# Ledger of designs, part 236: peptides against a protein of PDB entry 7RZF

Target 1, 358 residues: chain A of PDB entry 7RZF
Amino acid sequence: PFQEEHLKQLYKIVPIKDIRNLYVTFPIPDLQKYYKSNPGHYLGHLIGHEGPGSLLSELKSKGWVNTLVGGQKEGARGFMFFIINVDLTEEGLLHVEDIILHMFQYIQKLRAEGPQEWVFQECKDLNAVAFRFKDKERPRGYTSKIAGILHYYPLEEVLTAEYLLEEFRPDLIEMVLDKLRPENVRVAIVSKSFEGKTDRTEEWYGTQYKQEAIPDEVIKKWQNADLNGKFKLPTKNEFIPTNFEILPLEKEATPYPALIKDTAMSKLWFKQDDKFFLPKACLNFEFFSPFAYVDPLHCNMAYLYLELLKDSLNEYAYAAELAGLSYDLQNTIYGMYLSVKGYNDKQPILLKKIIEKM
Target 2, 358 residues: chain A of PDB entry 7RZF as posed
Amino acid sequence: PFQEEHLKQLYKIVPIKDIRNLYVTFPIPDLQKYYKSNPGHYLGHLIGHEGPGSLLSELKSKGWVNTLVGGQKEGARGFMFFIINVDLTEEGLLHVEDIILHMFQYIQKLRAEGPQEWVFQELKDLNAVAFRFKDKERPRGYTSKIAGILHYYPLEEVLTAEYLLEEFRPDLIEMVLDKLRPENVRVAIVSKSFEGKTDRTEEWYGTQYKQEAIPDEVIKKWQNADLNGKFKLPTKNEFIPTNFEILPLEKEATPYPALIKDTAMSKLWFKQDDKFFLPKANLNFEFFSPFAYVDPLHSNMAYLYLELLKDSLNEYAYAAELAGLSYDLQNTIYGMYLSVKGYNDKQPILLKKIIEKM

## One batch from the design tools (peptide; made by RFdiffusion4, then SolubleMPNN)

Design b2_p23_3_s1 (from b2_p23_3, 12 letters changed)
Fold by OpenDDE base, seed 2:
Structure b2_p23_3_s1 (fold): chain B 358 residues (1-358), chain A 23 residues (1-23)
Amino acid sequence: as target 1 above (358 residues)
Amino acid sequence: RFLEELLHEFSKGDLNLGVKVPL
């Protein structure tokens, strides 16, 4: 375990690649024995969330961060880390202290709201779906993975332990949140901008870095992180599939799409899956407008319309993606194209949301 | 070890954080 002297440290690291990354790392107890509740996954889901009122949403709105990942990572034996990693913009590299302040404001929001059983249930359901419909792994990779995890899990649970949540443990969530404090932080900033400003070299890879203590004033600023009213817990994910029924193949099922509706305003083609037998569908819509490409002005208006439509749908995009749904919107020379793909159960909900924004 | 782990991850590009955020 890290001693107190190893905490409240800042590392400025020179990468070989032109990357800008921030790692905010907290030492936490070994949570492996708590795999059935997985409090680190619960916190990683919330801290790493991309929806409205998320940490990432606010940091993106500031122009400081492109991507964010939160979660637990294995460390040394009997010890692990909770890490918040962000991809920094050039501007974000100048605002690292404020980015970390926002992280602590979000963590403070999680403390104030307390553990939410419904969030745990969503994590459980999402992981169960992922387990049930996971792709076939390559035998060699899979065997090596299983051999590795046999050291951690009972033999009877080794196939399920990484996916199947069983126990809501609010006490363990709070215990981990109590470790996510400024006094326990280790910060690493990765940027080429530190080239020629380092005083140490890493022994194994020759990576140049500088280590410095984080000033007590900065630690105190983070300790006094207030509730930021922009941060909200995610809303319930309405796109999580619950029905996985595979409908029987119709006797008259054609090998090609059949025209099932023909009207003056619409044609509908249908093809039942006769190959994969998955609870998935692909909906494809082509919309025709005589104005979409009539002149450069209308073309640009049609483009701008789709960009605005996509922006207005961003609130659903992440929740849909987590639930194994995706959509795509494209301009065509005749109008627009929409696709909705993934689990069929909640596709009507996503489609309705899209149409309501159009 | 923290720096080695960070540096080793910079070399491997695979932050196996328990949440597979689709990259």
Scores: peptide ipSAE 0.008, ipTM 0.577, DockQ to the pose 0.275
Fold by OpenDDE base, seed 3:
Structure b2_p23_3_s1 (fold): chain B 358 residues (1-358), chain A 23 residues (1-23)
Amino acid sequence: as target 1 above (358 residues)
Amino acid sequence: RFLEELLHEFSKGDLNLGVKVPL
């Protein structure tokens, strides 16, 4: 376990690659025994969320961060880490203290709202879907993984323990949140900008770094993190599939798409799945406009329109992705292409959202 | 995003920070 001398430390690390990353790490208790509730997954879901009012949404709006991930990582025996990792912009590298302040403001928001059973239920449902429709792993890799996790789970649960949430434990969520404090922080900044400014070398990889104590004044600023009114809990994920019924193969099913509707303004082709038998569909739409490729101006306007449309859909994109739905929008020489892919149950919801923004 | 998704990409370099920093 880290002692007090190992906490409140800043590491400035020189990467081999030209990358800019921030790692904010918290020592936490070993949560393995709590796999049925998985409080670290609950917190990783919220802290790593990409929707409106999320930590990432605000840090992106500042121009400081490109990507964010949150979650638990295994440590040595008897402890874990909770990690918030961000990809930094060049500007974000200058605002690391403020980025971490925003992290603590978001964590403070989670404390103020308290544990939400509906969020746990969404995590449970998402994990159940992921388990049920998990792709076949390579046998050797899978066997080695199972052999490793047999040390942690009962034999009867070893196949399901990583996925199937069973128990809402608000007490454990609060316990982990209580470890996500400035006094318990370890910060690593990874950037080429630290080249020639380091005084230590890591023994295993020869990584150059500098270690510094985080000033008490900075720790105190983070301890006094207020409730930032821009941070909100996510809305309920409307895209989580609940119906997995597979329709029987039609007697007239063709091995190729059949024209099922032909009108002056639209053609519809349909092919039933005859191979995979999954509760998934691919919806592909080609829109034709005589104006899309008339001249360079119209071409650029059509491009700009799609970029603005994609931007207007960002609020749904992450929630859809979590639920195993995706969309794509592309310019074509004839107009526009739209695709919606994934579980068929909630595709009409995503399609409606797209069409309402068009 | 979940950290677990990134840890699959960053298979290199356990810094003593407990973070797989892509070195």
Scores: peptide ipSAE 0.033, ipTM 0.680, DockQ to the pose 0.105
Fold by OpenDDE base, seed 4:
Structure b2_p23_3_s1 (fold): chain B 358 residues (1-358), chain A 23 residues (1-23)
Amino acid sequence: as target 1 above (358 residues)
Amino acid sequence: RFLEELLHEFSKGDLNLGVKVPL
C-alpha cells in the first residue's frame, strides 16, 4: 500500500524511444472480487471515451493529446491502479498541469452525474458480444492465460469472468471514483526532453528518472476543478448489435459474388457467407463520377470533400468501432469508395448516417 | 479506449516500452 510519501509525486522519465506520454495513476483497492460488476471497466469506458464531450475530444481540440486510454491495472496483491494515459503532443508536454486539470474536471462531471445503469448495460452488451464472437487464440498462449487467471476466478467462471458483467454496483463505481482525487495521484511524464535532467536510475531496466513532489498549489488547483460545461456523458450507442441471427445458406448460393441487380444506375453483387457463419457483413460501394479525376481542381475538391465528410462522421466513428462496426471512405480515380464492415444488425444505421452527411 | 484492451494488445506484442513506469 502506498504511504502518503508515495502520493502527490511527479516522475520525469527518459524513454529509449522518442515518445511523449503522461501517466496519471491512482492507487485503488483490489477490485478482483468485484469482477462481476467491474467498476473499473465502467470508469475506463467513460474516461477513455472518444466521442463528443469526452476528455479526449477536449484535449485533442487544444492540440495537447493524440490518444487517451483509461482503466484499471493489476498491481501487487491487495491493490490496483486506475491509470489515465495520454500520448502528448510537443505542445501538450508544456501543458501537463492543465491536461490533468481537465482530467479532474471530467472526473468531477462523473461525480455530478452519478453512476448510470444504461452505461453499465452498454458495457455488459459490448463485452458479451466480444466474448461470443472472440477470435480463436493460439492454444499455447490461451492455456498459459487460463492457467494464470485460475488463481483469481472459480474454475466454472474462468472462461467468462473477464467478459461477462452480471451486477450493476453503483456503490462500487462511486467507491472507485472517490479514489480518483488529486491527493491520491501519481504522475509520470515520459519524454526525451528530460535527458541530462535526471538524478536517479531505476534498478531493473536502467531507466533514468527524476522524482519531485507535486507542489501543494498545483494539488489545490486540481482539487478545485470546476464543472467544465464542455464535458458530457456519451450518448447511447445505437450501433450495439442485438440481433445475431444467421440466415440459412441458400441452396443456390454461389462460391463467388452473383449479380442480383443490374440497372442503368446501379449494379449489385451479392455473396452469402459460406465459410465463417458470423452475423457480419461487408458492404462495399463504388461510386462513379466523370468529374472525380477530370482535372487537378476536381481531384483536390473530391479529396477535400471526403476529408470533410470523414470529419463530420467522427462523432459516430468511435461508437461504431466499439460496437464492432467500421467504415472506410476513399477517393478513387473513378469517384469514391465506401465500405461498411462488421455486425450486420446496425449497419443500416451507420450507412444512413454516412448518406445523410454526404 | 480501455487500458485493458491496450494491455491485451500489448500482451500480444513485445511492446518493450522499455519504461517500467515505477508504479
Scores: peptide ipSAE 0.041, ipTM 0.708, DockQ to the pose 0.072
Fold by OpenDDE base, seed 1:
Structure b2_p23_3_s1 (fold): chain B 358 residues (1-358), chain A 23 residues (1-23)
Amino acid sequence: as target 1 above (358 residues)
Amino acid sequence: RFLEELLHEFSKGDLNLGVKVPL
């Protein structure tokens, strides 16, 4: 357990690779016994969210951060960590104090809104889908993993315990959220810009670092984090599948795609899955335009159009990805390629969103 | 994104950013 002397510390670390990372770490109680409610997962979902009004969206809008992840991590026996990790831009490296202020503003927003049962239900549903349709792991790796977690879970629950949420525990969410405070923070900044500015070497890996106390004035700034009106809870994820029915294989099912529609403007091929028997589909669209590659100007316009289209779809991309849906948009020499993949139930919703932006 | 998912995709070795962040 970290004592008070280990809190409010800043570590400046020199990486071997040319990377810029920020780790904001909070010591938290051991949550292992609360696996049925998994309050750390709930908070990781919200803090690590990538949709409109998220922490990442604001930090990206400022050009300070490329990626963000949030969640719990095992510590030593009897404690865990909650970690917010960001990939920093060169500009973001200059604004670390402000980045962390925004983290505390988002955390303050979560306190003000309180625990949301609907968010827990989405996490529950997503995890249940992930469990039910989990890809086959390599038996040796899987067996070793299960053997490791048998120490933490009842034998009857060992297969499900990492996935199945059973209990909404707002009290535990608040308890963890109460540990996400400036007085409980450990900050690590990883950058080559600290080369030649370090005074310590880590014993195990020879990592060069500097340790500094975070100034009390900076801690106070973070403690006084206000409600930033740019931060919002995510909207409900419309892409979460609810229908998992697998249609029976048709008697006339061909091993290859069959042409099921032929018109002057479109051809449609269909192949039923005869191998995987999953409630998943792959929709592939090739759009032909005589203008796509007629000259360099039209080629560049078609490229720019797809980049703008992708940008306009970013609001849905993350929610779709969480729900096991993906899309791809590519320029072709003939026009444009669109692919939509994943659970078939909500593919029409995602496809409609794409078409409405086209 | 979840830290847990990334910590699983990054083998204990690829979080070898060569830097154990002193947690």
Scores: peptide ipSAE 0.039, ipTM 0.708, DockQ to the pose 0.076

Design b2_p23_3_s2 (from b2_p23_3, 12 letters changed)
Fold by OpenDDE base, seed 3:
Structure b2_p23_3_s2 (fold): chain B 358 residues (1-358), chain A 23 residues (1-23)
Amino acid sequence: as target 1 above (358 residues)
Amino acid sequence: KWLEEELHEWSKGDLNLGVKTPL
């Protein structure tokens, strides 16, 4: 559907809100028939990854971007888009060409490593968890959604098709990666800095924009994107839950936390879930230190310690969050507060990582 | 129409992708 004249284009767009966004878009084939393998989800998971050696981690380290999202979007009939979207800093707005170079370096890394079955398995497991523990949607919205997707999926699969991965298709991953090339790119930069510098207005919404061809020299620079040694595939996500057993209610289960351990150095309260019946737990730890708030110096040291601890745990934060785990660390007037929440199965792993960094 | 919709979506910053990173 896209002719060569529609490719290698740069759009400079004036936003309604004060936002700075970059959209790097690629036309791809319609992948709807491949929902069981979902190669666009596999690529979106890797390109959108936030862990060490990710695209976002490197672009954040340069101060150019705040957030990154990758994935497929529906297009017109018979094609889709693959989109990489970043929230730009003021500095990142000056480095758009280099940001896109890093995107192509990461894509080149994905080509060099090839499709990884273990990454597909993680996506499958994460989606299975998301499906199994899906929150209740609003009936009207859900019915309208289901009615829409009935055109794409068999009736027996319509409830599961968006979540349940079944087939590892490395050929389809490679096919999509082959479309993620500089010769197929469409770039949009969204910034108020283009106000008064546009020459076109969109007819329906009055969006002010300028369209420019991307110079052939810039396209060639992106085509010659080398392997950047800073880019690495993510490590395996150790936080993905596998055990979803719900323990029966204890006969003496109290409606409030019961003191189950009392020692000179620790008190432990426990409350069994009697309402939700989910394989989830909330672990809350309050650490008391007589030194935490003795004076302004100790208070600032305790604050700085916690910020350094959070920074040292950032490598696990994203992997934990993907797996439905979260943690929180706060200073208190008595010392420190730690919370670990989510699926109970892998909470001990995350807790151990936190305690090893403390 | 698709270009106008894309331009409008981009101007709002409202992008629904099939994969969202946890924000």
Scores: peptide ipSAE 0.050, ipTM 0.720, DockQ to the pose 0.456
Fold by OpenDDE base, seed 2:
Structure b2_p23_3_s2 (fold): chain B 358 residues (1-358), chain A 23 residues (1-23)
Amino acid sequence: as target 1 above (358 residues)
Amino acid sequence: KWLEEELHEWSKGDLNLGVKTPL
């Protein structure tokens, strides 16, 4: 068990690679027995969310952070860690205390809103989709993985336990949130800027580091984290598929795309899936404009238009990605290319959002 | 042991969080 002497510690670490990372870690109970509710996944989903009003969105808006990951990690026997990891900008490296303040403000927002059953249901649905449509792993790797997890799960559940959420446990979510406090924090900052400023070397790998106590004033600053009105829970993910019906293969299905519509303004090619039999589709749109590439000015305007369009769609990108939807927008010598890929059910919703921004 | 392993993992930037990235 972590003693008080192991808490409120700051580690300054020299990386092997030129990276700038912040790790904010909290010792938590072993959650393995709660795999059916997986409260660490619920919290990781929210803390690691990338949508409007997320922790990452605010930290990006300040130019301090590029990426954020939140979640549980296995520890030693009988405990785990909850970790918030961010990729730091050069500016973010100067604002680590304020970054961590924002983390505690977001955690305080999660406490104030309380556990949300709809968020659990989205996690459940996403995990069920991921399980149902999981690619076949290599038999050797899969067998070794299953052999490892047989120690943690009943034999009847060993195939599903890592994916299928069954129980909404708000009590366990609150229990984990109660561990995410400044008095329980361990901070690691990883940067080449600490080279020649460390006083310790790790025995096994030679990692150079410095360990410092976090000042009580800083801990108190984080303990007094207010509700930041910029932080909001995510909206419901409208892109999560619910219909997985696979249409029967047509008798006249060709091995190649068939031209099913030909007009002066549009051609439509269609190919039914005859191989995978998945509830997925690929929608590809090529837009032709004689103006897109007529001269360097028009080319640059078409490029700028597409970058602005992509920027205007960023609010949907993460929610679509979580739901197994993706889009791609590219300039072509003929005009513009749009691709929408993933589960068929919600593709019309994403396509509509794209068209409404065009 | 555990702290040393953490320090090493952090030094690599190889944080394997149990949050399955959406595949």
Scores: peptide ipSAE 0.066, ipTM 0.723, DockQ to the pose 0.530
Fold by OpenDDE base, seed 5:
Structure b2_p23_3_s2 (fold): chain B 358 residues (1-358), chain A 23 residues (1-23)
Amino acid sequence: as target 1 above (358 residues)
Amino acid sequence: KWLEEELHEWSKGDLNLGVKTPL
């Protein structure tokens, strides 16, 4: 277990690869016994969220961060870590203190809003979908995984324990949030810019690093993190599937796409799934325009249009992805291609959002 | 993968640093 002397530390690490990463880590209690509520997952979901008003959205808007990951990891016996990891831009490497301030501002927002049962319910529903439609693993790998997790879960629950949330525990969420404080922080910055500036070498892997105490003034700055009005809780994820009905195979089901509609303005091909029997669909749209490729101006206008359309859809991209939906938009020499893939139940909602932005 | 699964894959590092040594 970390003592007080191990807290408020900054590590500057030289990577083997040309990477720029920030790891903000917090020692937390062992939460394994609370797998039915998984308060670390709840917090990881919010801190790692990529939607409007998220931590990542703000840090990207500053040009400081490319990606963000938040969640719990196993520690040694009797404790875990909560980690916020970001991929840093070159500019972000100069603003690490301010990036961490924004992390504490977001954490302060989570404290101010308190635990939200609807967010827990979304996590529960997403995990239940992931469990129910989990891909078939290789038997050997799966058996080895199950054998490993038998140390943590009852035999009766070992298959479900990693996925099925059962209990909303706001008290445990608050307990973990109370550990996400500047006085409990350990920071690691990973960058080649520290080459020749380190004073220690790790014994096992030869990793060069420098350890420094974080100044008390910086800790106080983070302790006084206010509410940043740019941070908001995510909106409800409208793309989470609830209907998983598999329609019976049609008697005349063809092994190839059949033309089911032919009009002057549209052709529609359909193929029923006869192999996977999943509540998933692939919608593919080809839009034809005689203007799409007529000259360089029209080509550039069509390109610019799709870039603007993609940008306008970014607000839905992450929520759709979490719910197992994806879309793709491409320019073609004939016009535009749109693809929508994933669980069929909420595809009409995503398709409607795309059409409303077009 | 869920954020925790990604973090867990990243967690196979030196406990002394509290982070995985990025290889």
Scores: peptide ipSAE 0.027, ipTM 0.584, DockQ to the pose 0.095
Fold by OpenDDE base, seed 4:
Structure b2_p23_3_s2 (fold): chain B 358 residues (1-358), chain A 23 residues (1-23)
Amino acid sequence: as target 1 above (358 residues)
Amino acid sequence: KWLEEELHEWSKGDLNLGVKTPL
């Protein structure tokens, strides 16, 4: 177990690659026995969320962070870590204390709201979808992976234990959340800017670093993290598929797209899936406008329109992606291209939202 | 041992979180 002397530490690390990373780590109990509830995944899902009112959205709005990942990691015997990792901008490297303050404000928001069964249910449903429709792993990699996880799970559960959530355990969520405190923090900042400013070298790998105690005033600042009114729980993910029915192959199914609608305003081509037999579809729309490329002004207006449209859809992008949906919007010389891909069940919802923003 | 491994992983940027976020 980490002793008190190992907590409230700041590590300044020189990377091999030109990277800027912040790692905010918390020692937590070993949660392996709780894999059926996976409270670390619940917290990782919320802390790592990218939607409106998320931690990442606020840190991006300040220009301090590009990406954020939250979750549990294996530690040594009898403990794990909860880690919040961010990719830092050059400006974000100057604001590490304030970034961590925002992390504790978000954690305080999670304490104030308490464990949400609907969020657990979404995680359960997403993991069930991922398990059901996972790509076929390479046999050699798969056997090695299974051999590794046999140490952690019953033989009958070894194929499912990493994916299937079974039990909502608010008590375990609260227990992990109670470990995410400033008094229990270990911070690592990884940047080339520390080159020539380190005083230690790690013996095994030669990693250059400096270790410092985090000042008590900074710990106290983080302990007094208020509720930032910008932080909100995510809304329910309306894009999570629930219908996985595969329609029977039509007797007249062609190997190529067939023209199924021809009108003055629209042509529709359709090809049924005859190969994959997945509850997935690809919807592709080409919009023709005689004004899209008529002159430089209209060209720039068409470009600006799509950039504004993409920006207005950003609120849905992450929720759609989590649910295995994607969209693409591109300018063409004839107008605009739209693609919607992924599980077919909720594609009409995403398509409707795109059209409503157009 | 764990600190040394942690420092090395951080120096690479190779954080394998147990949360399989579908990348």
Scores: peptide ipSAE 0.063, ipTM 0.716, DockQ to the pose 0.492

